# Peptides against a protein of PDB entry 2V3S: the designs that were tried, part 5

Target 1, 95 residues: chain A of PDB entry 2V3S
Amino acid sequence: PISLVLRLRNSKKELNDIRFEFTPGRDTAEGVSQELISAGLVDGRDLVIVAANLQKIVEEPQSNRSVTFKLASGVEGSDIPDDGKLIGFAQLSIS

## One batch from the design tools (peptide; aimed at target 1 D17 R19 F20)

Design b1_p10_4_s3 (made by RFdiffusion4, then SolubleMPNN; from b1_p10_4, 4 letters changed)
Fold by OpenDDE base, seed 2:
Structure b1_p10_4_s3 (fold): chain B 95 residues (1-95), chain A 10 residues (1-10)
Amino acid sequence: as target 1 above (95 residues)
Amino acid sequence: SARRFEVVPA
């Protein structure tokens, strides 16, 4: 399996690492993204972008060691999006 | 069973 870390801020704006494994051929990017949402770890509005980037990193984990992407849930928030501070952005990386 | 996701402070 592929060991991954999803780094993003929770509802209290605290930065956390979400560690999980992805097994190609058994897991799907869409399915795992739905699990993240069901667990309350990702906003439902971010399903598409999380799934897209999860797919990107798992299809070429040797090349795509880290991907940072803009969250749909952060676009209309009170804070100005900032990829460096992961405000309105999340980061997926290979452990 | 173990949870799929482990959440730790970054």
Scores: peptide ipSAE 0.760, ipTM 0.912, DockQ to the pose 0.732
OpenDDE base, seeds 1, 3, 4, 5: peptide ipSAE 0.760, 0.760, 0.760, 0.760; ipTM 0.912, 0.912, 0.912, 0.914

Design b1_p10_4_s4 (made by RFdiffusion4, then SolubleMPNN; from b1_p10_4, 3 letters changed)
Fold by OpenDDE base, seed 5:
Parts: structure tokens; C-alpha cells; sequence
Structure b1_p10_4_s4 (fold): chain B 95 residues (1-95), chain A 10 residues (1-10)
């Protein structure tokens, strides 16, 4: 399996690493993204963008070691999005 | 079974 880390700020704006595994051929990007949402770790509004980037990293994990992407849930918030600080952004990386 | 997610401070 592929060991992944999703770096994401929680509701308290604390930056956390969420570690999980992805098994190609068994798991799907959308399925695992839905599981992240069900676990309360990802906002439901971010299903599409998380799934898209998860797919990107798992299809070529040796090349796509890290991807940073803008969250839909962060756009309407009071905080100004900042990819460097991962405000309104999340990062997926290979562990 | 439910997937294991390990959450830790970054």
C-alpha cells in the first residue's frame, strides 16, 4: 500500500497530519476521500478537490511526492487563503 | 472495516 499524509488545519485552525494507506486496485480516490469526510477529517465541500489530488498522487507516487491544493471550504472563510501556511489549502504527500 | 486514520500535530 501507499502511505500518505494529508496535512490540513482542523476546525481550531491547528495544522495536523492525517496518515493513512491507499491500496491501488482496492481503494479509489473518491472512496477514500469520502472516508476522510465521514471521519470528520475533511469538509464535505472538499470531496472533489481532495479526490482529484489523491488520484493524482496515487497514480504516480514516485513523481508526485507532494501536492498542495486549494480547499473549497476555505474560500468563504474569514481567513485569507495562503498556500504557504496551508490556510484554505491542504497538502497530500507520500510518507 | 473502517479505514485507520492517524491524526497527529504537524
Amino acid sequence: as target 1 above (95 residues)
Amino acid sequence: SARQFVVEPA
Scores: peptide ipSAE 0.796, ipTM 0.944, DockQ to the pose 0.966
OpenDDE base, seeds 1, 2, 3, 4: peptide ipSAE 0.796, 0.796, 0.796, 0.796; ipTM 0.944, 0.944, 0.944, 0.944

Design b1_p10_5 (made by RFdiffusion4)
Pose (drawn by RFdiffusion4):
Structure b1_p10_5 (pose): chain A 95 residues (1-95), chain P 10 residues (1-10)
Amino acid sequence: as target 1 above (95 residues)
Amino acid sequence: PNELHLERPS
């Protein structure tokens, strides 16, 4: 199992670290991304990009300690995207 | 940042 953190801003624009485990051979990037969406923690428009970056960090957790990526939900949403401030971006990391 | 946990099905 891999201990992972998804860091992104909530609906109030507050930064949050979401802690979860991923078990290779049991879980899939797509499945866990759907879980994040069904839990209301990730916007449904972000399924593809979150799944892609989850796959990246879980295949080589030794190489990829952190991945920061754009949110499809944040492309035009009132605040300009800013990776430094995790606005319109999120970050997956190894705990 | 605040701390949260993902709840997952068994």

Design b1_p10_5_s1 (made by RFdiffusion4, then SolubleMPNN; from b1_p10_5, 8 letters changed)
Fold by OpenDDE base, seed 5:
Structure b1_p10_5_s1 (fold): chain B 95 residues (1-95), chain A 10 residues (1-10)
Amino acid sequence: as target 1 above (95 residues)
Amino acid sequence: AKVMELVRSP
């Protein structure tokens, strides 16, 4: 399996790492993303973007060691999005 | 269901 880390901020703006595994041929990007949402770790509005970037990293894990992407849930907030600080952004990386 | 671990990051 591929060991992954999703780094993003919680509702208190605290930075967290979520570690999980992805098994090609068994797991799907959308399915795992749905589980992240069900666990309360990802906002439901971010299903599409998380799944898309998860798919990107798992299809070429040796090339895509890290991907940073804008969250839909961060757009309507009061905080100005900042990819460097992961405000309104999340990062997926190979563990 | 996937086992997912939440870890606070500095």
Scores: peptide ipSAE 0.197, ipTM 0.807, DockQ to the pose 0.152
OpenDDE base, seeds 1, 2, 3, 4: peptide ipSAE 0.194, 0.192, 0.195, 0.189; ipTM 0.807, 0.804, 0.807, 0.807

Design b1_p10_5_s2 (made by RFdiffusion4, then SolubleMPNN; from b1_p10_5, 7 letters changed)
Fold by OpenDDE base, seed 5:
Structure b1_p10_5_s2 (fold): chain B 95 residues (1-95), chain A 10 residues (1-10)
Amino acid sequence: as target 1 above (95 residues)
Amino acid sequence: AGIQQLVRPP
């Protein structure tokens, strides 16, 4: 299995490091993303973007070691999006 | 998927 870390901020603006495994052929990017949402770790509005980037990283984990992407849930907020501070952004990386 | 969480306060 592929060991991954999803880093993003919660509603209290605290950084969360979410570690999980992805088994090709058994797991799907959308399925795992839905699981993260069900666990309250990812906003439901971010299903599409999280799944898309998860798919990208698991397709070529050796070449895509880290991916940072804008969250849909961060666009309408009062905080200005910032990829460096992971405000309105999340980061997926290979553990 | 064996989800584990670590929270880092600001």
Scores: peptide ipSAE 0.524, ipTM 0.928, DockQ to the pose 0.165
OpenDDE base, seeds 1, 2, 3, 4: peptide ipSAE 0.441, 0.512, 0.519, 0.523; ipTM 0.903, 0.924, 0.924, 0.925

Design b1_p10_5_s3 (made by RFdiffusion4, then SolubleMPNN; from b1_p10_5, 7 letters changed)
Fold by OpenDDE base, seed 5:
Structure b1_p10_5_s3 (fold): chain B 95 residues (1-95), chain A 10 residues (1-10)
Amino acid sequence: as target 1 above (95 residues)
Amino acid sequence: AGTMELVRPP
């Protein structure tokens, strides 16, 4: 399986690394993203963007070692989105 | 910073 880390800020604006595995041929990007949401680790509004980027990284994990993307859940927040600080952004990477 | 793991049923 592919070992992944999703880095994003929690409700207290603290950075958290969410570790999970993805098994090609068994898992789907959509399915695993839904599991992350069901576990309360990812905001449900971010299903689409997380799934899209998860798909991107698992299809070519050697080339796409890390992807950073804007969260839908972060757009309406009080803080201005910042990819460098992962404010309103998340980072998905291969462990 | 904290670390969490997605727990999946076997």
Scores: peptide ipSAE 0.672, ipTM 0.929, DockQ to the pose 0.819
OpenDDE base, seeds 1, 2, 3, 4: peptide ipSAE 0.670, 0.669, 0.669, 0.671; ipTM 0.929, 0.928, 0.929, 0.929

Design b1_p10_5_s4 (made by RFdiffusion4, then SolubleMPNN; from b1_p10_5, 7 letters changed)
Fold by OpenDDE base, seed 1:
Structure b1_p10_5_s4 (fold): chain B 95 residues (1-95), chain A 10 residues (1-10)
Amino acid sequence: as target 1 above (95 residues)
Amino acid sequence: AGVMELVRPP
């Protein structure tokens, strides 16, 4: 399986690293993303963008070691989105 | 940073 880390800020704006595994041929990007949401680790509004980027990284994990993407849940937030600070952004990387 | 894990059945 592919070991992944999803780094994003919680409701208290604290950075958290969410560790999870993805098994090619058994898991789907959308399925695992839904599991993350069901576990309360990802906002449900971010299903599409998380799944898209998860798919991207697992397609070529050797080339795509890290992807940073804008969260739908962060767009309407009070803070200005910033990919460097992971404000309104999340980072998915190969562990 | 805090660390969390997605718990899945084996």
Scores: peptide ipSAE 0.669, ipTM 0.931, DockQ to the pose 0.817
OpenDDE base, seeds 2, 3, 4, 5: peptide ipSAE 0.666, 0.666, 0.667, 0.667; ipTM 0.929, 0.930, 0.930, 0.930

Design b1_p10_6 (made by RFdiffusion4)
Pose (drawn by RFdiffusion4):
Structure b1_p10_6 (pose): chain A 95 residues (1-95), chain P 10 residues (1-10)
Amino acid sequence: as target 1 above (95 residues)
Amino acid sequence: SPRTFVVEPA
């Protein structure tokens, strides 16, 4: 199992670290991304990009300690995207 | 079983 953190801003624009485990051979990037969406923790528009970056970090958790990526939900949403401030971006990392 | 997501302020 891999101990993972998804860092992103909530609806109130507050930064949060979401802690979860991923078990290779049991879980899939797509499945866990859907779980994040059904839990209301990730916007549904972000399924593809979150799944892609989850796959990246879980295939080589030794190489990829952190991945930061754009949110499809944040492309034009009132605040300009800013990776430094995790506005319109999110980050997956190894705990 | 459903997965647990622990949410903590950054």

Design b1_p10_6_s1 (made by RFdiffusion4, then SolubleMPNN; from b1_p10_6 with T4V V6T)
Fold by OpenDDE base, seed 1:
Structure b1_p10_6_s1 (fold): chain B 95 residues (1-95), chain A 10 residues (1-10)
Amino acid sequence: as target 1 above (95 residues)
Amino acid sequence: SPRVFTVEPA
């Protein structure tokens, strides 16, 4: 399986690393993204962007070691999005 | 079985 880390800020704006495994051929990017949402770890509005980037990283994990992407939930927030600070952005990486 | 997610401060 592929060991992944999703780094993003929680509701308290604290940056956390969420670790999980992805098994190609058994898991799907959208399925795992839905599980992240069901676990309360990802905002439901971010399903599409998380799934898209999860797919990107798992299809070529050796080439795509890390991807940073803008959250839909962050666009509507009060804070100014900033990819460097991961405000309104999240990062997926291979552990 | 439920997927395991571990959360830790970055």
Scores: peptide ipSAE 0.807, ipTM 0.952, DockQ to the pose 0.959
OpenDDE base, seeds 2, 3, 4, 5: peptide ipSAE 0.806, 0.807, 0.807, 0.806; ipTM 0.952, 0.952, 0.952, 0.951

Design b1_p10_6_s2 (made by RFdiffusion4, then SolubleMPNN; from b1_p10_6 with T4V)
Fold by OpenDDE base, seed 5:
Structure b1_p10_6_s2 (fold): chain B 95 residues (1-95), chain A 10 residues (1-10)
Amino acid sequence: as target 1 above (95 residues)
Amino acid sequence: SPRVFVVEPA
């Protein structure tokens, strides 16, 4: 399996690493993204963008070691999005 | 079985 880390700020704006495995052929990017949402770790509004980037990293994990992407849930917030600070952004990386 | 997610401070 592929060991992944999703770096994302929680509701308290604390930056956390969420570690999980992805097994090609068994798991799907959308399915795992839905599980992240069900676990309360990802906002439901971010399903599409998380799934898209998860797919990107798992299809070529040796090349796509890290991807940073803008969250839909961060756009309407009071905080100004900042990819460097991962405000309104999340990062997926290979562990 | 439920997927394991390990959450830790970054």
Scores: peptide ipSAE 0.809, ipTM 0.952, DockQ to the pose 0.972
OpenDDE base, seeds 1, 2, 3, 4: peptide ipSAE 0.808, 0.808, 0.808, 0.808; ipTM 0.952, 0.951, 0.952, 0.952

Design b1_p10_6_s3 (made by RFdiffusion4, then SolubleMPNN; from b1_p10_6 with P2A T4V)
Fold by OpenDDE base, seed 4:
Structure b1_p10_6_s3 (fold): chain B 95 residues (1-95), chain A 10 residues (1-10)
Amino acid sequence: as target 1 above (95 residues)
Amino acid sequence: SARVFVVEPA
């Protein structure tokens, strides 16, 4: 399986790493993204963008070592989105 | 079964 890290700020704006595995041929990007949401780790509004970027990283994990993407849930937040600080952004990477 | 997610401070 592919070992992944999703770096994302929680509801208290604290940056956390969420580690999980992805098994190609058994898991799907959308399915695992839904599991992240069900676990309360990802906002439901971010299903599409998380799934898209998860797909990107798992399709070529040797080349796509890290992807950073804007969250739908962060666009209308009180804080101005910032990819460097991962405010309104999340990052997926190969562990 | 539930997938394992390990959460830790970055």
Scores: peptide ipSAE 0.803, ipTM 0.946, DockQ to the pose 0.966
OpenDDE base, seeds 1, 2, 3, 5: peptide ipSAE 0.802, 0.803, 0.802, 0.802; ipTM 0.946, 0.946, 0.946, 0.946

Design b1_p10_6_s4 (made by RFdiffusion4, then SolubleMPNN; from b1_p10_6, 3 letters changed; failed a check: a repeat of another design)
Amino acid sequence: SARKFIVEPA

Design b1_p10_7 (made by RFdiffusion4)
Pose (drawn by RFdiffusion4):
Structure b1_p10_7 (pose): chain A 95 residues (1-95), chain P 10 residues (1-10)
Amino acid sequence: as target 1 above (95 residues)
Amino acid sequence: PPRTFTVEPA
């Protein structure tokens, strides 16, 4: 199992670290991304990008300690995207 | 079973 953190801003624009485990051979990037969406923790528009970056971090957790990526939900949404401030971006990391 | 997501302020 891999101990993972998804860091992103909530609806109030507050930064949060979401802690979860991923078990290779049992879980899939798509499945876990869908779980994040169904839990209301990730916008449904972000399924593809979150799944892609989850796959990237779980295939080589030794190489990829952190991945920061754009949110499709944040492309035009009132605040300009800013990776430094995790606005319109999110970050997956190894705990 | 459902997965647990622990949400903590950054």

Design b1_p10_7_s1 (made by RFdiffusion4, then SolubleMPNN; from b1_p10_7 with P1S T4V; failed a check: a repeat of another design)
Amino acid sequence: SPRVFTVEPA

Design b1_p10_7_s2 (made by RFdiffusion4, then SolubleMPNN; from b1_p10_7, 3 letters changed)
Fold by OpenDDE base, seed 2:
Structure b1_p10_7_s2 (fold): chain B 95 residues (1-95), chain A 10 residues (1-10)
Amino acid sequence: as target 1 above (95 residues)
Amino acid sequence: GPRQFIVEPA
């Protein structure tokens, strides 16, 4: 399996690393993204962007070691999005 | 069972 880390801020704006595994041929990017949402770790509005970037990293993990992407849930928030501070952004990386 | 997610402060 592929060991992944999803770095993003929780509802208290605290930055956390979420570690999980992805097994190609068994898991799907869409399915795992839905599980992240069901676990309360990802906002439901971010299903599409998380799934897209998860798919990107798992299809070529040797080349795509890290991807940072804009969250839909952060666009209309009170804080200005900032990819460097991961405000309104999340980062997926290979562990 | 449910997928394991390990949450740690970054």
Scores: peptide ipSAE 0.807, ipTM 0.952, DockQ to the pose 0.966
OpenDDE base, seeds 1, 3, 4, 5: peptide ipSAE 0.807, 0.806, 0.807, 0.807; ipTM 0.952, 0.952, 0.952, 0.952

Design b1_p10_7_s3 (made by RFdiffusion4, then SolubleMPNN; from b1_p10_7, 4 letters changed)
Fold by OpenDDE base, seed 5:
Parts: structure tokens; C-alpha cells; sequence
Structure b1_p10_7_s3 (fold): chain B 95 residues (1-95), chain A 10 residues (1-10)
């Protein structure tokens, strides 16, 4: 399996690493993204963008070691999005 | 079974 880390700020704006595994051929990007949402770790509004980037990293994990992407849930918030600080952004990386 | 997610401070 592929060991992944999703770096994401929680509701308290604390930056956390969420570690999980992805098994190609068994798991799907959308399925695992839905599981992240069900676990309360990802906002439901971010299903599409998380799934898209998860797919990107798992299809070529040796090349796509890290991807940073803008969250839909962060756009309407009071905080100004900042990819460097991962405000309104999340990062997926290979562990 | 439910997937294991390990959450830790970054």
C-alpha cells in the first residue's frame, strides 16, 4: 500500500497530519476521500478537490511526492487563503 | 472495516 499524509488545519485552525494507506486496485480516490469526510477529517465541500489530488498522487507516487491544493471550504472563510501556511489549502504527500 | 486514520500535530 501507499502511505500518505494529508496535512490540513482542523476546525481550531491547528495544522495536523492525517496518515493513512491507499491500496491501488482496492481503494479509489473518491472512496477514500469520502472516508476522510465521514471521519470528520475533511469538509464535505472538499470531496472533489481532495479526490482529484489523491488520484493524482496515487497514480504516480514516485513523481508526485507532494501536492498542495486549494480547499473549497476555505474560500468563504474569514481567513485569507495562503498556500504557504496551508490556510484554505491542504497538502497530500507520500510518507 | 473502517479505514485507520492517524491524526497527529504537524
Amino acid sequence: as target 1 above (95 residues)
Amino acid sequence: SARQFVVEPA
Scores: peptide ipSAE 0.796, ipTM 0.944, DockQ to the pose 0.971
OpenDDE base, seeds 1, 2, 3, 4: peptide ipSAE 0.796, 0.796, 0.796, 0.796; ipTM 0.944, 0.944, 0.944, 0.944

Design b1_p10_7_s4 (made by RFdiffusion4, then SolubleMPNN; from b1_p10_7, 5 letters changed)
Fold by OpenDDE base, seed 5:
Structure b1_p10_7_s4 (fold): chain B 95 residues (1-95), chain A 10 residues (1-10)
Amino acid sequence: as target 1 above (95 residues)
Amino acid sequence: SARKFEVVPA
């Protein structure tokens, strides 16, 4: 399996790493993204963008070691999005 | 079964 880390801020704006595994051929990007949402770790509004980037990283994990992407849930918030601080952004990386 | 997610401070 592929060991992944999803780095994003929780509701308290604390930056956390979410570690999980992805098994190609068994798991799907959308399925795992839905599980992240069900676990309360990802906002439901971010299903599409998380799934898209998860797919990107798992299809070529040797090349796509890290991807940073803008969250839909962060756009309407009071905080100004900042990819460097991962405000309104999340990062997926290979562990 | 539920997937294991390990959450740790970054």
Scores: peptide ipSAE 0.789, ipTM 0.942, DockQ to the pose 0.965
OpenDDE base, seeds 1, 2, 3, 4: peptide ipSAE 0.789, 0.789, 0.788, 0.789; ipTM 0.942, 0.942, 0.942, 0.942

Design b1_p10_8 (made by RFdiffusion4)
Pose (drawn by RFdiffusion4):
Structure b1_p10_8 (pose): chain A 95 residues (1-95), chain P 10 residues (1-10)
Amino acid sequence: as target 1 above (95 residues)
Amino acid sequence: SPRVFTVEPA
């Protein structure tokens, strides 16, 4: 199992670290991304990009300690995207 | 079983 953190801003624009485990061979990037969406923790528009970056970090958790990526939900949503401030971006990392 | 997501302030 891999101990992972999804860092992103909530609806109030507060930064949060979401802690979860991923078990290779049991879980899939798509499945876990859907779980994040069904839990209301990730916007549904972000399924593809979150799944892609989850797959990246779980295939080589030794190489990829952190991945920062754009949110499809944040492309034009009142605040300009800013990767430094994790506005319109999110980050997956190894715990 | 459902997965647990632990949410903590950054």

Design b1_p10_8_s1 (made by RFdiffusion4, then SolubleMPNN; from b1_p10_8, 4 letters changed)
Fold by OpenDDE base, seed 2:
Structure b1_p10_8_s1 (fold): chain B 95 residues (1-95), chain A 10 residues (1-10)
Amino acid sequence: as target 1 above (95 residues)
Amino acid sequence: SARQFIVLPA
């Protein structure tokens, strides 16, 4: 399995690392993204963007060691999105 | 079974 880390801010704006595994051929990017949402770790509005970037990183984990992407849930928030501070952004990386 | 997610402060 591929060991992944999803770094993003929780509802208290605290930055956390979420570690999980992905098994190619058994798991799907959308399925795991839905599980993240069901666990309360990802906003439901971010299903599409999380799934797309999860798919990207698991397709070529050796080449795509880290991907940072804009969250739909952060666009209309009070804070200005900032990829460097991961405000309105999340990061997926290979552990 | 439910997938394991380990949450740690960054």
Scores: peptide ipSAE 0.801, ipTM 0.945, DockQ to the pose 0.946
OpenDDE base, seeds 1, 3, 4, 5: peptide ipSAE 0.800, 0.800, 0.800, 0.800; ipTM 0.945, 0.946, 0.945, 0.945

Design b1_p10_8_s2 (made by RFdiffusion4, then SolubleMPNN; from b1_p10_8, 3 letters changed)
Fold by OpenDDE base, seed 2:
Structure b1_p10_8_s2 (fold): chain B 95 residues (1-95), chain A 10 residues (1-10)
Amino acid sequence: as target 1 above (95 residues)
Amino acid sequence: SARRFIVEPA
């Protein structure tokens, strides 16, 4: 399996690392993204972008060691998006 | 059973 870390801020704006495994052929990017949402770890509005980037990293984990992407939930939030501070952004990386 | 996600402060 592929060991991944999703770094993003929680509802208290605290930065957390979410570690999980992804097994190609058994898991799907869409499915795992839905699990993240169901667990309350990702905003439902971010399903598409999380799934897209999860797919990107798992299809070529040797080349795509880390991806940072803008969250849909952060665009219209009170805080100004900032990829450096991961405000309105999340980061997926290979553990 | 083991949980899929492990959450920890970054």
Scores: peptide ipSAE 0.760, ipTM 0.911, DockQ to the pose 0.729
OpenDDE base, seeds 1, 3, 4, 5: peptide ipSAE 0.760, 0.759, 0.760, 0.759; ipTM 0.911, 0.912, 0.911, 0.913

Design b1_p10_8_s3 (made by RFdiffusion4, then SolubleMPNN; from b1_p10_8, 3 letters changed)
Fold by OpenDDE base, seed 3:
Structure b1_p10_8_s3 (fold): chain B 95 residues (1-95), chain A 10 residues (1-10)
Amino acid sequence: as target 1 above (95 residues)
Amino acid sequence: SARQFIVEPA
């Protein structure tokens, strides 16, 4: 399996790392993204963007060691999105 | 079964 880390801010704006595994051929990017949402770890509005970037990293994990992407949920927030501080952004990386 | 998610402060 592929060991992944999803770094993003929780509802209290605290930055956390979420570690999980992805098994090619058994798991799907959208399925795992839905599990993240069901666990309360990802906003439901971010299903599409999380799934797209999860797919990107797992299809070529040797080349795509890290991807940073803008969250749909961050657009409506009071804070201006900032990829450097991961405000309105999240990051997926290979552990 | 439920997937394991390990949450840690970054």
Scores: peptide ipSAE 0.799, ipTM 0.945, DockQ to the pose 0.949
OpenDDE base, seeds 1, 2, 4, 5: peptide ipSAE 0.799, 0.799, 0.799, 0.799; ipTM 0.945, 0.945, 0.945, 0.945

Design b1_p10_8_s4 (made by RFdiffusion4, then SolubleMPNN; from b1_p10_8, 3 letters changed; failed a check: a repeat of another design)
Amino acid sequence: SARKFIVEPA

## One batch from the design tools (peptide; aimed at target 1 L41)

Design b1_p11_1 (made by RFdiffusion4)
Pose (drawn by RFdiffusion4):
Structure b1_p11_1 (pose): chain A 95 residues (1-95), chain P 11 residues (1-11)
Amino acid sequence: as target 1 above (95 residues)
Amino acid sequence: SRFSSEATRFH
């Protein structure tokens, strides 16, 4: 199992670290991304980008310690995207 | 769900 953290801002624009485990051979990037969405933790528009970056970090957790990516939900949403600030972006990292 | 506690904390 891999101990993972999804870091992104909540609806109040507060920064949160969401902790979860991923078990290779049992879990899939798409499945876990759907779980994040059904839990209301990730916007549904972000399924594809979150799944792609989850796959990236779980295939080589030794190489990819952190991946930062754009949110499809944040492309035009009142605040300009800013990767430094994690506005319109999120980050997956190994714990 | 593994995300239940985190969802509560997040919101």

Design b1_p11_1_s1 (made by RFdiffusion4, then SolubleMPNN; from b1_p11_1, 6 letters changed)
Fold by OpenDDE base, seed 2:
Structure b1_p11_1_s1 (fold): chain B 95 residues (1-95), chain A 11 residues (1-11)
Amino acid sequence: as target 1 above (95 residues)
Amino acid sequence: SRFAAQAAAFK
């Protein structure tokens, strides 16, 4: 399995690392993304972007060691999106 | 669920 970390801020703006394994052929990017949403870790509006980037990293984990992406849920927030600070952005990386 | 424990810590 592929060991991954999803780094993102919670509602208190605290940075968190969510660890999980992805097994190709058993897991799907869409399915795991839905699990993240169901758990309250990811906003439902971010299904598409999370799934797309999860698919990107698991299809070539040797090449795509880390991907940072803009969250749809962060666009209209009070904070200005910033990829360096992961404000309105999340990051997936190979553990 | 896959993320239950981490979800509790996330809040």
Scores: peptide ipSAE 0.787, ipTM 0.959, DockQ to the pose 0.965
OpenDDE base, seeds 1, 3, 4, 5: peptide ipSAE 0.786, 0.786, 0.787, 0.786; ipTM 0.959, 0.959, 0.959, 0.959

Design b1_p11_1_s2 (made by RFdiffusion4, then SolubleMPNN; from b1_p11_1, 5 letters changed)
Fold by OpenDDE base, seed 2:
Structure b1_p11_1_s2 (fold): chain B 95 residues (1-95), chain A 11 residues (1-11)
Amino acid sequence: as target 1 above (95 residues)
Amino acid sequence: SRFAAQAAAFH
């Protein structure tokens, strides 16, 4: 399995690392993304972008060691999106 | 669920 970390801020704007394994052929990017949403870790509006980037990283984990992406849920927030601070952005990386 | 424990810590 592929060991991954999803780094993103919670509602208190605290940075958190969510660790999980992805098993190709058993897990799907969309399925795991839906689990993240169901757990309240990811906003439902971010299903598409999370799934897309999760798919990208698991397709080529040696080439795509880290991907940072803009959250749809972060665009309309009060905070100005900032990829460096992961404000309105999240990051997936190989553990 | 896969993320139950981590979700508890996250919130």
Scores: peptide ipSAE 0.794, ipTM 0.960, DockQ to the pose 0.968
OpenDDE base, seeds 1, 3, 4, 5: peptide ipSAE 0.793, 0.793, 0.793, 0.793; ipTM 0.959, 0.960, 0.959, 0.959

Design b1_p11_1_s3 (made by RFdiffusion4, then SolubleMPNN; from b1_p11_1, 5 letters changed)
Fold by OpenDDE base, seed 5:
Structure b1_p11_1_s3 (fold): chain B 95 residues (1-95), chain A 11 residues (1-11)
Amino acid sequence: as target 1 above (95 residues)
Amino acid sequence: SRFAEQARRFK
């Protein structure tokens, strides 16, 4: 399995690392993304972007060691989006 | 649930 970390800020603007394994052939990017949403870790509005980037990283984990992407839920937030600080952005990385 | 425990700590 592929060991992954999803780094994103919670409602208190605190950075959190969510760790999980992805098993190709058993898991799907869409399915795991839905689990993240169901757990309250990802906003439902971010399903598409999270699934797309999760698919990207798991299809070629040796080439795509880290991906940072803009969250739809962060666009209308109080803070200006910043990929470096992961404000309105999240990051998926290979552990 | 895959993320249940981590979700509790996330809040």
Scores: peptide ipSAE 0.800, ipTM 0.961, DockQ to the pose 0.959
OpenDDE base, seeds 1, 2, 3, 4: peptide ipSAE 0.800, 0.799, 0.799, 0.799; ipTM 0.961, 0.961, 0.961, 0.961

Design b1_p11_1_s4 (made by RFdiffusion4, then SolubleMPNN; from b1_p11_1, 6 letters changed)
Fold by OpenDDE base, seed 4:
Parts: C-alpha cells; sequence; structure tokens
Structure b1_p11_1_s4 (fold): chain B 95 residues (1-95), chain A 11 residues (1-11)
C-alpha cells in the first residue's frame, strides 16, 4: 500500500497531518475522499478537488511526491488563501 | 472507520 499524509487546517486554523494508506485496486480516490468527509476531516465541498489530487498522487507516487491544491471551502472564508501557509489549501504527500 | 481516531485529534 501507499502511505500518504493529508496536511490541512482544522476549524481552529491549526495545521494537522492525517495519515492513511491507499491500496491500488482496492481503494479509490473518490472512496477515500468520501471517508475523509464522513470523518469530518474534509469539507464536503472539497470532494472533487481532494479526489482529483489523491488520484494524481497515487497513480505515480514515485513522481508525484507532493501535491498542493486549493480548497473550494477556503475561497470564501475570512482568510486570504495562501498555498505556502496552507490557508485555503491542502497538501497530499507520500509518507 | 478508517479515520475515527485521527478525527478525534483533529477536532
Amino acid sequence: as target 1 above (95 residues)
Amino acid sequence: SRFAEQAKKFS
């Protein structure tokens, strides 16, 4: 399995690392993304972008070691989105 | 569930 880390801020704006394994052929990017949402770790509005980037990293984990992407849920918040600070952005990386 | 314990820490 592929060991991954999802780094993103919670509702208190605290940065967190969510660790999980992805098994190709058993897991799907959309399925795992739905599990993240069900657990309250990802906003439901971010299903599409999380699934797309999860798919990107798991299809070639040796080449795509890290991907940072803009969250739909972060666009209309009070804070200005910033990929460097992961404000309105999340990051997936190989553990 | 896959993320139950980590969800507690995240909150």
Scores: peptide ipSAE 0.792, ipTM 0.961, DockQ to the pose 0.968
OpenDDE base, seeds 1, 2, 3, 5: peptide ipSAE 0.791, 0.792, 0.790, 0.790; ipTM 0.961, 0.961, 0.961, 0.961

